Peptides against a protein of PDB entry 6FBK. Designs and how they scored, part 30

Target 1, 90 residues: chain A of PDB entry 6FBK
Amino acid sequence: EDTGVRVELAEEDHGRKSTIALRLWVEDPKKLKGKPKDNGAIEFTFDLEKETPDEVAQEMIESGFFHESDVKIVAKSIRDRVALIQWRRE

## One batch from the design tools (peptide; aimed at target 1 A41 F44)

Design b2_p28_2_s2 (made by RFdiffusion4, then SolubleMPNN; its pose is not in this set)
Fold by OpenDDE base, seed 2:
Structure b2_p28_2_s2 (fold): chain B 90 residues (1-90), chain A 28 residues (1-28)
Amino acid sequence: as target 1 above (90 residues)
Amino acid sequence: SKRVFKVHRGEEAERAIRESRELLEREE
């Protein structure tokens, strides 16, 4: 499912550490219920072992990047990328 | 604790996105 939110690697994944730098940006804003505060890219580190997409998404909401109504779509976008990263590491 | 988010805007955002897309191309 296309969330309209892209989450991609911000660094090459060598599969050596549990953390990975990611970048998130809105590709299709009309798929969001709210209007994102910024129309840029958000870079962050995700711990593949300790953190959850929902937690990170919630933190983005709390930081004001997205409306609270879009927390799940943001979380899904992160989850999809994280799942792919983990799959490739297997 | 407050998570660190690095925000890229404008031309910087475009460069960052391009970089990520290039990484994606390598992965695929």
Scores: peptide ipSAE 0.762, ipTM 0.941, DockQ to the pose 0.874
OpenDDE base, seeds 1, 3, 4, 5: peptide ipSAE 0.760, 0.762, 0.760, 0.760; ipTM 0.940, 0.940, 0.940, 0.940

Design b2_p28_2_s3 (made by RFdiffusion4, then SolubleMPNN; its pose is not in this set)
Fold by OpenDDE base, seed 4:
Structure b2_p28_2_s3 (fold): chain B 90 residues (1-90), chain A 28 residues (1-28)
Amino acid sequence: as target 1 above (90 residues)
Amino acid sequence: MKRKFIVHRGEAAREAIAAAEELERRER
């Protein structure tokens, strides 16, 4: 499902560590209920073993990047990318 | 501790996105 939010690797994944660097940006703002304050890219580290997309998305909302109503769509975009990365590692 | 987010804006954002897209192509 097209969330309008893109998440991709910010670093090469060699499959050696549980943490990965990700970059997230809005591709289609119409998919979001709120207006993101910035039209840039957000870079962050994600621990594949310890963290969840929902937790990270909530932290993004708390940081003011997205409206609270968009927490699930942001989480989904992260989840989808994380799943893809995990599939590639297998 | 709050999570660290690195924000890229303007030209830096475009460069960051381009770099990520290039990495994605390599991972395919």
Scores: peptide ipSAE 0.726, ipTM 0.933, DockQ to the pose 0.932
OpenDDE base, seeds 1, 2, 3, 5: peptide ipSAE 0.725, 0.724, 0.725, 0.724; ipTM 0.932, 0.932, 0.933, 0.933

Design b2_p28_2_s4 (made by RFdiffusion4, then SolubleMPNN; its pose is not in this set)
Fold by OpenDDE base, seed 2:
Structure b2_p28_2_s4 (fold): chain B 90 residues (1-90), chain A 28 residues (1-28)
Amino acid sequence: as target 1 above (90 residues)
Amino acid sequence: MKREFKVFRGEEAERAIAESEELERRER
């Protein structure tokens, strides 16, 4: 499903490290229950081995980027991208 | 520890997004 939230690479993935820089932005705010405080892009690193999309999404909410009601949609967006990255690495 | 988030806004955001889109395009 299209979450309306895009998560893409912030760096080239050479498959050499377990961490990857990602950027997240809202493409379709109508798909969010709350209104994001920021209309820009968020860059962060994600550890493909140690971290979970849910944890990162929760941290984004705690940082005030999204409403708590949108934790799952944000997490899904991250998860989908992470899964794709992992798939590419196989 | 709080996670570090780098925030891009306005034109800087647009550039960052464009860069990411290009990166993803290359990965496909």
Scores: peptide ipSAE 0.792, ipTM 0.952, DockQ to the pose 0.927
OpenDDE base, seeds 1, 3, 4, 5: peptide ipSAE 0.791, 0.791, 0.791, 0.791; ipTM 0.952, 0.952, 0.952, 0.952

Design b2_p28_3 (made by RFdiffusion4)
Pose (drawn by RFdiffusion4):
Structure b2_p28_3 (pose): chain A 83 residues (1-30, 38-90), chain P 28 residues (1-28)
Amino acid sequence: EDTGVRVELAEEDHGRKSTIALRLWVEDPKDNGAIEFTFDLEKETPDEVAQEMIESGFFHESDVKIVAKSIRDRVALIQWRRE
Amino acid sequence: SEKEELLEKEEELAEKFEEYREEKEEKE
């Protein structure tokens, strides 16, 4: 399927960087803006950041697993491109 | 474009989210 939540890199991916800057926004919901944040690959969890975005007023409380996956896909996509 | 319109709020939404993280760390 599709999530409709787009999560992309914010800064050029340099590799061997334990923290990465990401940008998240929504195009299909099935603040209406971009959300920039940092993510620690070896420590932080997509679910943890998703909940923070919940407790920060971006999405509904039960919409956490959906946003957590969207971030997770980008983290996965960055590490697969990192071989 | 629609993406460019969303990016106009980027800095504001980023500061809002950073402030939330800072408050969370201070509470810990």

Design b2_p28_3_s1 (made by RFdiffusion4, then SolubleMPNN; from b2_p28_3, 14 letters changed)
Fold by OpenDDE base, seed 1:
Structure b2_p28_3_s1 (fold): chain B 90 residues (1-90), chain A 28 residues (1-28)
Amino acid sequence: as target 1 above (90 residues)
Amino acid sequence: SRREELLKKLEENKAKLEKHREKKREEK
């Protein structure tokens, strides 16, 4: 499933911290070539032990970054990336 | 475009997001 929401690590992950820096942006083939610069993406920390993708997505909705109808696709994109990161750590 | 909309929201709400998340952590 391609949600159009992209999430990647904003730092190198050595698997030693419970917190990770993530970068989130919306893919737009008409405006994006390559990876977005810092001004073109949301950078945020995610606590692997304390936070959930649903809660973080809801915070972004409440801050006006996305419409409420998009909360599930944002949460899914975060969840999928976090799952991959955790898989690599094992 | 979706990217342009996001960029606009970033400029307007980045500080708000950080403050909001901080408040939520304090409430827990």
Scores: peptide ipSAE 0.108, ipTM 0.649, DockQ to the pose 0.267
OpenDDE base, seeds 2, 3, 4, 5: peptide ipSAE 0.073, 0.052, 0.074, 0.074; ipTM 0.546, 0.526, 0.597, 0.603

Design b2_p28_3_s2 (made by RFdiffusion4, then SolubleMPNN; from b2_p28_3, 11 letters changed)
Fold by OpenDDE base, seed 1:
Structure b2_p28_3_s2 (fold): chain B 90 residues (1-90), chain A 28 residues (1-28)
Amino acid sequence: as target 1 above (90 residues)
Amino acid sequence: SEREAKMEKLEENKKKFEKYREEKKKKE
């Protein structure tokens, strides 16, 4: 599903660390309910063992990057990318 | 340049977000 939010690896993943670097940005703002700020991309680390997409998405809302109404869209975008990365590691 | 501006914003966002996460973790 196209959420309008893109999440990609910010570094090459060799499958050796539990932590990965991700880059997230809005590709299609029309898919969001809130008005996105022109903040550009957000690069961050994600711990595959300790963190969840919902928690990280909530932190992005609290940081002011997204409106609260879009938390599930952001979380889904992260979840889908993380799932794909984990699949490739297997 | 536009490229330099984007790179600067990327670093700013990275620092801002990670700092927030770290501080939040300390409060939990």
Scores: peptide ipSAE 0.639, ipTM 0.897, DockQ to the pose 0.537
OpenDDE base, seeds 2, 3, 4, 5: peptide ipSAE 0.635, 0.493, 0.630, 0.635; ipTM 0.896, 0.854, 0.895, 0.897

Design b2_p28_3_s3 (made by RFdiffusion4, then SolubleMPNN; from b2_p28_3, 13 letters changed)
Fold by OpenDDE base, seed 2:
Structure b2_p28_3_s3 (fold): chain B 90 residues (1-90), chain A 28 residues (1-28)
Amino acid sequence: as target 1 above (90 residues)
Amino acid sequence: SRREEMLKKLEENKKKLEEHREKKRKKE
């Protein structure tokens, strides 16, 4: 699915820690708010044990980086990447 | 905070975003 939101590992994952570094970028800059609109991709940590894609996406909305209407696509993009990472760890 | 972390790394990732967008445009 082409959500227009891409998430990738920002660091090499050796499967040793529950926290991973992710990078998120939006193909359409109109989907971004604030500084990310002008300054590019967002890099952030994600705790595989403590955080959920929905909560993180919501936090990003509350932080003013995305429109509220895009919460679910952001969450989905994070979820899909996280799921893939977890699959590779198995 | 999440916001502070995200803001700190924006400039570093700007180039990568631009490169990605360029690659995508070439593939379409």
Scores: peptide ipSAE 0.352, ipTM 0.742, DockQ to the pose 0.125
OpenDDE base, seeds 1, 3, 4, 5: peptide ipSAE 0.348, 0.343, 0.314, 0.315; ipTM 0.740, 0.735, 0.714, 0.713

Design b2_p28_3_s4 (made by RFdiffusion4, then SolubleMPNN; from b2_p28_3, 13 letters changed)
Fold by OpenDDE base, seed 3:
Structure b2_p28_3_s4 (fold): chain B 90 residues (1-90), chain A 28 residues (1-28)
Amino acid sequence: as target 1 above (90 residues)
Amino acid sequence: SRREALLELLEENRKKLEEYRRKKREEE
């Protein structure tokens, strides 16, 4: 599914750490809350053992990056990328 | 440049998220 939200690795993953650096950006400016120029892209760390896509997405919404109605879309985008990364590590 | 502007935006947004997380922990 094309969510309009893109998530990719911000660094090379050698499969050695439980944390990864991710970059998220929105292709549809309507999904951004406030000024698009201020919220268009985010880099963040994700702990594969301790964090969940839903929790991280909720933090981004509460921080003011996205609308409440888009929390599941953001979470899904993170989840899908994390799943691919974990698949490559196995 | 466009590259410099993007890097600045990424850093600002990273700080915004980290500040929220810090405040959340202080409230708990």
Scores: peptide ipSAE 0.501, ipTM 0.863, DockQ to the pose 0.573
OpenDDE base, seeds 1, 2, 4, 5: peptide ipSAE 0.495, 0.502, 0.493, 0.497; ipTM 0.860, 0.863, 0.860, 0.861; seeds 1, 2, 5 fail the geometry check

Design b2_p28_4 (made by RFdiffusion4)
Pose (drawn by RFdiffusion4):
Structure b2_p28_4 (pose): chain A 83 residues (1-30, 38-90), chain P 28 residues (1-28)
Amino acid sequence: EDTGVRVELAEEDHGRKSTIALRLWVEDPKDNGAIEFTFDLEKETPDEVAQEMIESGFFHESDVKIVAKSIRDRVALIQWRRE
Amino acid sequence: KREFRLLSEEELTDKMKEDLEKLKELLE
């Protein structure tokens, strides 16, 4: 399927960086802006950041697993491209 | 505490602008 939540890199991916800057926005909901944040790959969880975005007023409380996966896919996509 | 910084319009990429315009239309 599709999530409709786009999560992309914010800064050039340099490798061997335990923290990465990400940008998240929505195109299909199936603030209306971009959300930039940092993510620690070995420590922080996509679900943790998703909940913070919940507790910060971006999405609904039960819309957490959806946004958590969207971030998770980007983290996965970055690490696969990191081989 | 974590920072969730909202990007200004000038900081948005062409892709972000297009996707956000689509979102605005869907929410109308």

Design b2_p28_4_s1 (made by RFdiffusion4, then SolubleMPNN; from b2_p28_4, 10 letters changed)
Fold by OpenDDE base, seed 4:
Structure b2_p28_4_s1 (fold): chain B 90 residues (1-90), chain A 28 residues (1-28)
Amino acid sequence: as target 1 above (90 residues)
Amino acid sequence: KRKFIRLSEEELTPEQKEGLAKLDELLK
């Protein structure tokens, strides 16, 4: 499903470390219930071993990037990308 | 706690820039 939120690698993934740099940005704001204060890509590190998309999404909401009602949409976007990365590593 | 970095346009890939441009159009 198209969440309207895009997540991409900010670096090449050589499958050597558990942490990866990701970039996240809104591509279709109509898919969100809330309205982000700003547009633009957000870069952050994600630990494939220790972190979950839901936790990271919640932290983004707490930081004011997204509305609380969109936490699941943001989390799904991260999850989908992380899943692809994990599959490619296998 | 966590460090979230809002990137400048100069730091984005061409595809990412296109995505943001598209978003800007939608928000007009």
Scores: peptide ipSAE 0.435, ipTM 0.810, DockQ to the pose 0.842
OpenDDE base, seeds 1, 2, 3, 5: peptide ipSAE 0.361, 0.364, 0.372, 0.386; ipTM 0.749, 0.751, 0.755, 0.766; seed 3 fails the geometry check

Design b2_p28_4_s2 (made by RFdiffusion4, then SolubleMPNN; from b2_p28_4, 10 letters changed)
Fold by OpenDDE base, seed 3:
Structure b2_p28_4_s2 (fold): chain B 90 residues (1-90), chain A 28 residues (1-28)
Amino acid sequence: as target 1 above (90 residues)
Amino acid sequence: MRKFIRLSEEELTEEQKEGLAKLKELLK
């Protein structure tokens, strides 16, 4: 499923840390809040053991990066990438 | 509170720059 939001690792994952660096950006103009020139990637850390995609997505909305109506889409995008990372670590 | 770092257009990959150009065109 194409959420219109892309999430990638901002660093190489060696599988040693519970905290990873992620980069997130919009590829669907319908999900873009503000001007196109403000559509730079968002870089952040994520703790694979202590944090949830829903909580992080909510924090992004509160920070003004997205509309509140897109919180679940953002959360899903993070969740899908995190699940893939965890699967590769097993 | 959480720290989110917004990368400027100059810091984007070539793929992201192409995507941004496409988005700008679609929003005209």
Scores: peptide ipSAE 0.358, ipTM 0.742, DockQ to the pose 0.678
OpenDDE base, seeds 1, 2, 4, 5: peptide ipSAE 0.320, 0.348, 0.324, 0.357; ipTM 0.714, 0.734, 0.699, 0.740

Design b2_p28_4_s3 (made by RFdiffusion4, then SolubleMPNN; from b2_p28_4 with K1M L6R D14E K15E M16Q D19G)
Fold by OpenDDE base, seed 1:
Structure b2_p28_4_s3 (fold): chain B 90 residues (1-90), chain A 28 residues (1-28)
Amino acid sequence: as target 1 above (90 residues)
Amino acid sequence: MREFRRLSEEELTEEQKEGLEKLKELLE
């Protein structure tokens, strides 16, 4: 599913660290329920072993990047990227 | 609290810029 939110690695993943740097941005705002702030792309770290996409998405909402109604969309975009990264590590 | 760094315009790829422009249009 195309959530309208893109998540990509901000660095090369050599599969050696549990913590990775990710970049997230809105590719198609019409797929969001609310109107996000004009924040552009966001960079953040994510621990593949200790953190969850839902937690990070909620933190983004709390930081004011997205409307609360879009927490699941944001979480899904992160989850999809994380799943792909984990798959490639196997 | 988790740190989220906003990328500067010069750090954005063309793909990211397109998304940003669409967002700007929506917010107008």
Scores: peptide ipSAE 0.528, ipTM 0.866, DockQ to the pose 0.774
OpenDDE base, seeds 2, 3, 4, 5: peptide ipSAE 0.480, 0.533, 0.520, 0.502; ipTM 0.808, 0.867, 0.856, 0.835; seed 3 fails the geometry check

Design b2_p28_4_s4 (made by RFdiffusion4, then SolubleMPNN; from b2_p28_4, 8 letters changed)
Fold by OpenDDE base, seed 3:
Structure b2_p28_4_s4 (fold): chain B 90 residues (1-90), chain A 28 residues (1-28)
Amino acid sequence: as target 1 above (90 residues)
Amino acid sequence: MREFRRLSEEELTEEQKEGLAKLKELLK
């Protein structure tokens, strides 16, 4: 499913660290229920062993990047990318 | 508490710029 939110690696993944750098941005704002800030893209770290997409998405909402009604859409975008990264590491 | 770094315009790819343009138009 196209969530309208893109998540990509901000660095090359050598599969050696549990922490990775990700970049997230809005590709199609019409897919979102709310109106996020026009900040372009954001970069953040994600610990594959200690953190969850839902928790990180909630933190983005609390930081004001997205409307609360879009937390699940944002979480799904992060989850899908993280799952792909973990799959490639195996 | 979590740190989220906003990318500068110089760091944005063409895809990211297109998304930003659509967002700006929607927010008018």
Scores: peptide ipSAE 0.576, ipTM 0.890, DockQ to the pose 0.711
OpenDDE base, seeds 1, 2, 4, 5: peptide ipSAE 0.539, 0.514, 0.551, 0.486; ipTM 0.868, 0.839, 0.876, 0.809; seed 1 fails the geometry check

Design b2_p28_5 (made by RFdiffusion4)
Pose (drawn by RFdiffusion4):
Structure b2_p28_5 (pose): chain A 83 residues (1-30, 38-90), chain P 28 residues (1-28)
Amino acid sequence: EDTGVRVELAEEDHGRKSTIALRLWVEDPKDNGAIEFTFDLEKETPDEVAQEMIESGFFHESDVKIVAKSIRDRVALIQWRRE
Amino acid sequence: TTYTIGKLLRTVTSKSGREFKVYELIKE
């Protein structure tokens, strides 16, 4: 399927960086803006950041697993491109 | 259709101290 939540890199991926900057926004909901944040790959969880975005007023409380996966896919996509 | 990052609208600090920078989303 599709999530409709786009998560992309914010800064050039340099490799061997334990923390990455990401940008998240929504195009299909099936603040209406972009959300930039940092993510620690070896420590932080997509579900943790999703909940924070919940507790910060971006999405509904039960819309957490959906946003968590969208971030997770980007983290996965960055590490696969990192071989 | 594409999207770009506009100006900074606001910054939100989470309970853990994390900062979420909210930008204008420009649709093209």

Design b2_p28_5_s2 (made by RFdiffusion4, then SolubleMPNN; from b2_p28_5, 12 letters changed)
Fold by OpenDDE base, seed 2:
Structure b2_p28_5_s2 (fold): chain B 90 residues (1-90), chain A 28 residues (1-28)
Amino acid sequence: as target 1 above (90 residues)
Amino acid sequence: VSYEVGELVKTVVSKSGKKFNVYELIKK
């Protein structure tokens, strides 16, 4: 599904750390219900063992990056990328 | 279309202490 939100690795993944660096940005604003405050790329670490896409997405909403109604679409974008990264590590 | 990040615009720290660095987005 095209969420309109892009999530990519911010650094090369060598599959050794439990944490990865991700970069997230809005590619298609029309897919979101609210209008993002920023128009840049958000970079953050993601702990593959301790964090969940939903929790991180919630933190982004609470921090004011996205509207509360878009928490699920943001979470899905993160989840899909994380799943792909984990698959590649196997 | 490809993207490139520019300068660091700001750093937002969540209530839990998680850091979110916002960079300028350059569309190529």
Scores: peptide ipSAE 0.809, ipTM 0.954, DockQ to the pose 0.937
OpenDDE base, seeds 1, 3, 4, 5: peptide ipSAE 0.809, 0.809, 0.809, 0.809; ipTM 0.954, 0.954, 0.954, 0.954

Design b2_p28_5_s3 (made by RFdiffusion4, then SolubleMPNN; from b2_p28_5, 11 letters changed)
Fold by OpenDDE base, seed 5:
Structure b2_p28_5_s3 (fold): chain B 90 residues (1-90), chain A 28 residues (1-28)
Amino acid sequence: as target 1 above (90 residues)
Amino acid sequence: MSYEVGELVKTVTSKSGKKFNVYELIKK
């Protein structure tokens, strides 16, 4: 599923740390129900063992990056990328 | 499509203390 939101590694992953750096941006705003406040790339850390895509997405919503109605779309985008990263590590 | 990040625009700290750095997005 194309969420319209892209999530990529912000740094090279050598599979040695439980924390990774991610970069998230909207590629197709038409896929979102609301209009994002910003049009830039959001970089943040993600702890593969302690954090969840839903929690991080919710924090982004509460921080004003996206509308509440788009929390699941954002969470899915993060989840999909994290899954790929974890699969490559194994 | 490919993208490149530019300069730091702002930093937002969530209520939990998580930091989100917003960079300029440059479309290639």
Scores: peptide ipSAE 0.797, ipTM 0.949, DockQ to the pose 0.931
OpenDDE base, seeds 1, 2, 3, 4: peptide ipSAE 0.797, 0.797, 0.797, 0.797; ipTM 0.948, 0.948, 0.949, 0.949

Design b2_p28_5_s4 (made by RFdiffusion4, then SolubleMPNN; from b2_p28_5, 14 letters changed)
Fold by OpenDDE base, seed 2:
Structure b2_p28_5_s4 (fold): chain B 90 residues (1-90), chain A 28 residues (1-28)
Amino acid sequence: as target 1 above (90 residues)
Amino acid sequence: VSFEVGELVKEVTTKKGKVFKVYELIKL
């Protein structure tokens, strides 16, 4: 599913740390129900052992980056990228 | 279409202490 939200590594992943740096931005705003406040790339760390995509997405909503109705689509975007990164580490 | 990040334009720290840095998005 094309969420319209892109999530990429903000730095090279050597598979050594439990945390990774991610960069998230809206590629296709038409896929979102709400209108994002910003039009930039959001960078953040993601702890593969302690954090979940849903929790991080919720924090983004609470911070005002996205509308509450888009929490699941944002979470899915993060989840899909994280899963891919984890698979590549194996 | 390719993208690259520009300057840091915003930084948000959540109540839980998580930091979100917003960079300018440059369309190439």
Scores: peptide ipSAE 0.790, ipTM 0.944, DockQ to the pose 0.919
OpenDDE base, seeds 1, 3, 4, 5: peptide ipSAE 0.789, 0.790, 0.789, 0.790; ipTM 0.944, 0.944, 0.944, 0.944

Design b2_p28_6_s2 (made by RFdiffusion4, then SolubleMPNN; its pose is not in this set)
Fold by OpenDDE base, seed 2:
Structure b2_p28_6_s2 (fold): chain B 90 residues (1-90), chain A 28 residues (1-28)
Amino acid sequence: as target 1 above (90 residues)
Amino acid sequence: AKPPRVFKVSLTPEQLEKLLEELLEKLK
C-alpha cells in the first residue's frame, strides 16, 4: 500500500546498533486526510528494540507535523521501512 | 516526564519561505 509518506534511512545501516536514523517526508499529500503542510523532510532516531512506529507517529502528531487522523498512515510508513531494515539485517 | 523527541527538519528555500510567510501572518 502506497501511504504517500516516504521513509528512508538517513544514514548507512551497518546493522551494529539498535538505534537508526530515519528521514520521513510526504511524497503524495493526496493520500493523507489531514492535508499536512509542506514541512520538508523530518529526521529522527528510532530504537529498533525499544520503540514502536505508533509511538513515534503519535509524537509527530503531538509535535504538530500531522493531523491525528493520519497517525495510522504515518505509523504504517515507519513500520514498513523498519521491517525492511530488520529483514535486511537478518 | 519523557523528554520531547528531537526532530530535525530539512527545508528547501521554497518550503522555508512558505513557512515563514505563514508565521508572519500569524504574528499580525
Scores: peptide ipSAE 0.552, ipTM 0.859, DockQ to the pose 0.377
OpenDDE base, seeds 1, 3, 4, 5: peptide ipSAE 0.549, 0.550, 0.540, 0.552; ipTM 0.857, 0.859, 0.853, 0.858

Design b2_p28_6_s3 (made by RFdiffusion4, then SolubleMPNN; its pose is not in this set)
Fold by OpenDDE base, seed 2:
Structure b2_p28_6_s3 (fold): chain B 90 residues (1-90), chain A 28 residues (1-28)
Amino acid sequence: as target 1 above (90 residues)
Amino acid sequence: SKPPRVFKVSKTPAQREEEERRRRLEEE
């Protein structure tokens, strides 16, 4: 499913760290229920071992970047990218 | 309780491309 939210690596991943730098931005705002706070890219670190996409998405909402109704779509976007990154590491 | 997560806002790839395009046009 196209979430309308893109997530990419903010740095090159050499598969050596449990943490990765990610960049997340809205590509299609029509896919979201609310209006994003910012039109830019949100950069953050993600711990592949300790953190969950849902937790990070929730923190983004708490920071005001997204409407609470969009937590699942944001989380999915992160999850899908993280899964891909993890797959590439194997 | 966890401290608030650090988020950094930057330009999207599309925004960077647009800015770069505009810059090139202004330098011509």
Scores: peptide ipSAE 0.566, ipTM 0.847, DockQ to the pose 0.901
OpenDDE base, seeds 1, 3, 4, 5: peptide ipSAE 0.562, 0.559, 0.562, 0.563; ipTM 0.845, 0.844, 0.845, 0.846

Design b2_p28_7 (made by RFdiffusion4)
Pose (drawn by RFdiffusion4):
Structure b2_p28_7 (pose): chain A 83 residues (1-30, 38-90), chain P 28 residues (1-28)
Amino acid sequence: EDTGVRVELAEEDHGRKSTIALRLWVEDPKDNGAIEFTFDLEKETPDEVAQEMIESGFFHESDVKIVAKSIRDRVALIQWRRE
Amino acid sequence: ERRERIRESLRLLTPEEAEEAKEEAEAA
């Protein structure tokens, strides 16, 4: 399927960086803006950041697993491109 | 402490910055 929540890199991926900057926004909901944040790959969880975005007023409380996966896919996509 | 750092790192982009970030993502 599709999530409709786009998550992309914010800064050039340099490799061997334990923390990455990401940008998240929504195009299909099936603040209406972009959300930039940092993510620690070896420590932080996509579910943890999703909940913080919940407790910060971006999405609904039960919409956490969906946003968590959208972030998770980008983290996965960055590491696969990192071989 | 980790959740605090995550919360502090959340920043909503301005309209111009958000538009530029979307254009860069579509260009890739």

Design b2_p28_7_s3 (made by RFdiffusion4, then SolubleMPNN; from b2_p28_7, 9 letters changed)
Fold by OpenDDE base, seed 4:
Structure b2_p28_7_s3 (fold): chain B 90 residues (1-90), chain A 28 residues (1-28)
Amino acid sequence: as target 1 above (90 residues)
Amino acid sequence: SRRERIRASLKRLSPEEAEAAKREAEER
């Protein structure tokens, strides 16, 4: 499912560490209920073992990056990328 | 807390950095 939010690795993943750097931006604003402030991007660290996409998405909303109603869409975009990364590691 | 750690890791890229990141991602 196209979330309209793109998540990409900010670094090469050699599968050696549980922490990865990710970048996130809105690719299709029509998929979101909120209006993105800017067509910018967010860089962040994600711990594959300790953190969840929902937790990260919630903090993004609380920081004002996204509308409250879009928390699940943002979380899904992160989840999908993280899952792909994990599958490639196996 | 975990919440505070997550919040601290969030970084808004500059417009130039954002565009560079998008181009880099498109090339992959």
Scores: peptide ipSAE 0.733, ipTM 0.940, DockQ to the pose 0.886
OpenDDE base, seeds 1, 2, 3, 5: peptide ipSAE 0.726, 0.703, 0.688, 0.730; ipTM 0.937, 0.930, 0.925, 0.939

Design b2_p28_7_s4 (made by RFdiffusion4, then SolubleMPNN; from b2_p28_7, 10 letters changed)
Fold by OpenDDE base, seed 1:
Structure b2_p28_7_s4 (fold): chain B 90 residues (1-90), chain A 28 residues (1-28)
Amino acid sequence: as target 1 above (90 residues)
Amino acid sequence: SRRERIRKSLKVLSEEEARAAKERAEAR
């Protein structure tokens, strides 16, 4: 399902590190419950072994990037990208 | 901690950098 939130690798993944750099932005704001505050993109690291999409999404909410009602859609977008990355590593 | 790692790594891209990232994603 298209969440309206885009998550992409910010670097080439050689499958060697447990930590990856990701970029995230709103592609379709009408799929979000909250209003986007800007049209920018966020760059962040994600530890494939230690972190979860839900926890990272929650930190983004607490940082004020998204409305709390959109935490699950943000988390899903991260999860889907991370799953794809891990699938390609295998 | 997890929060410290996120706080340390989290950054907002400039509009130009964001545009470039979006264009690269769409070109695939």
Scores: peptide ipSAE 0.406, ipTM 0.834, DockQ to the pose 0.827
OpenDDE base, seeds 2, 3, 4, 5: peptide ipSAE 0.362, 0.395, 0.355, 0.387; ipTM 0.817, 0.829, 0.816, 0.827; seed 3 fails the geometry check

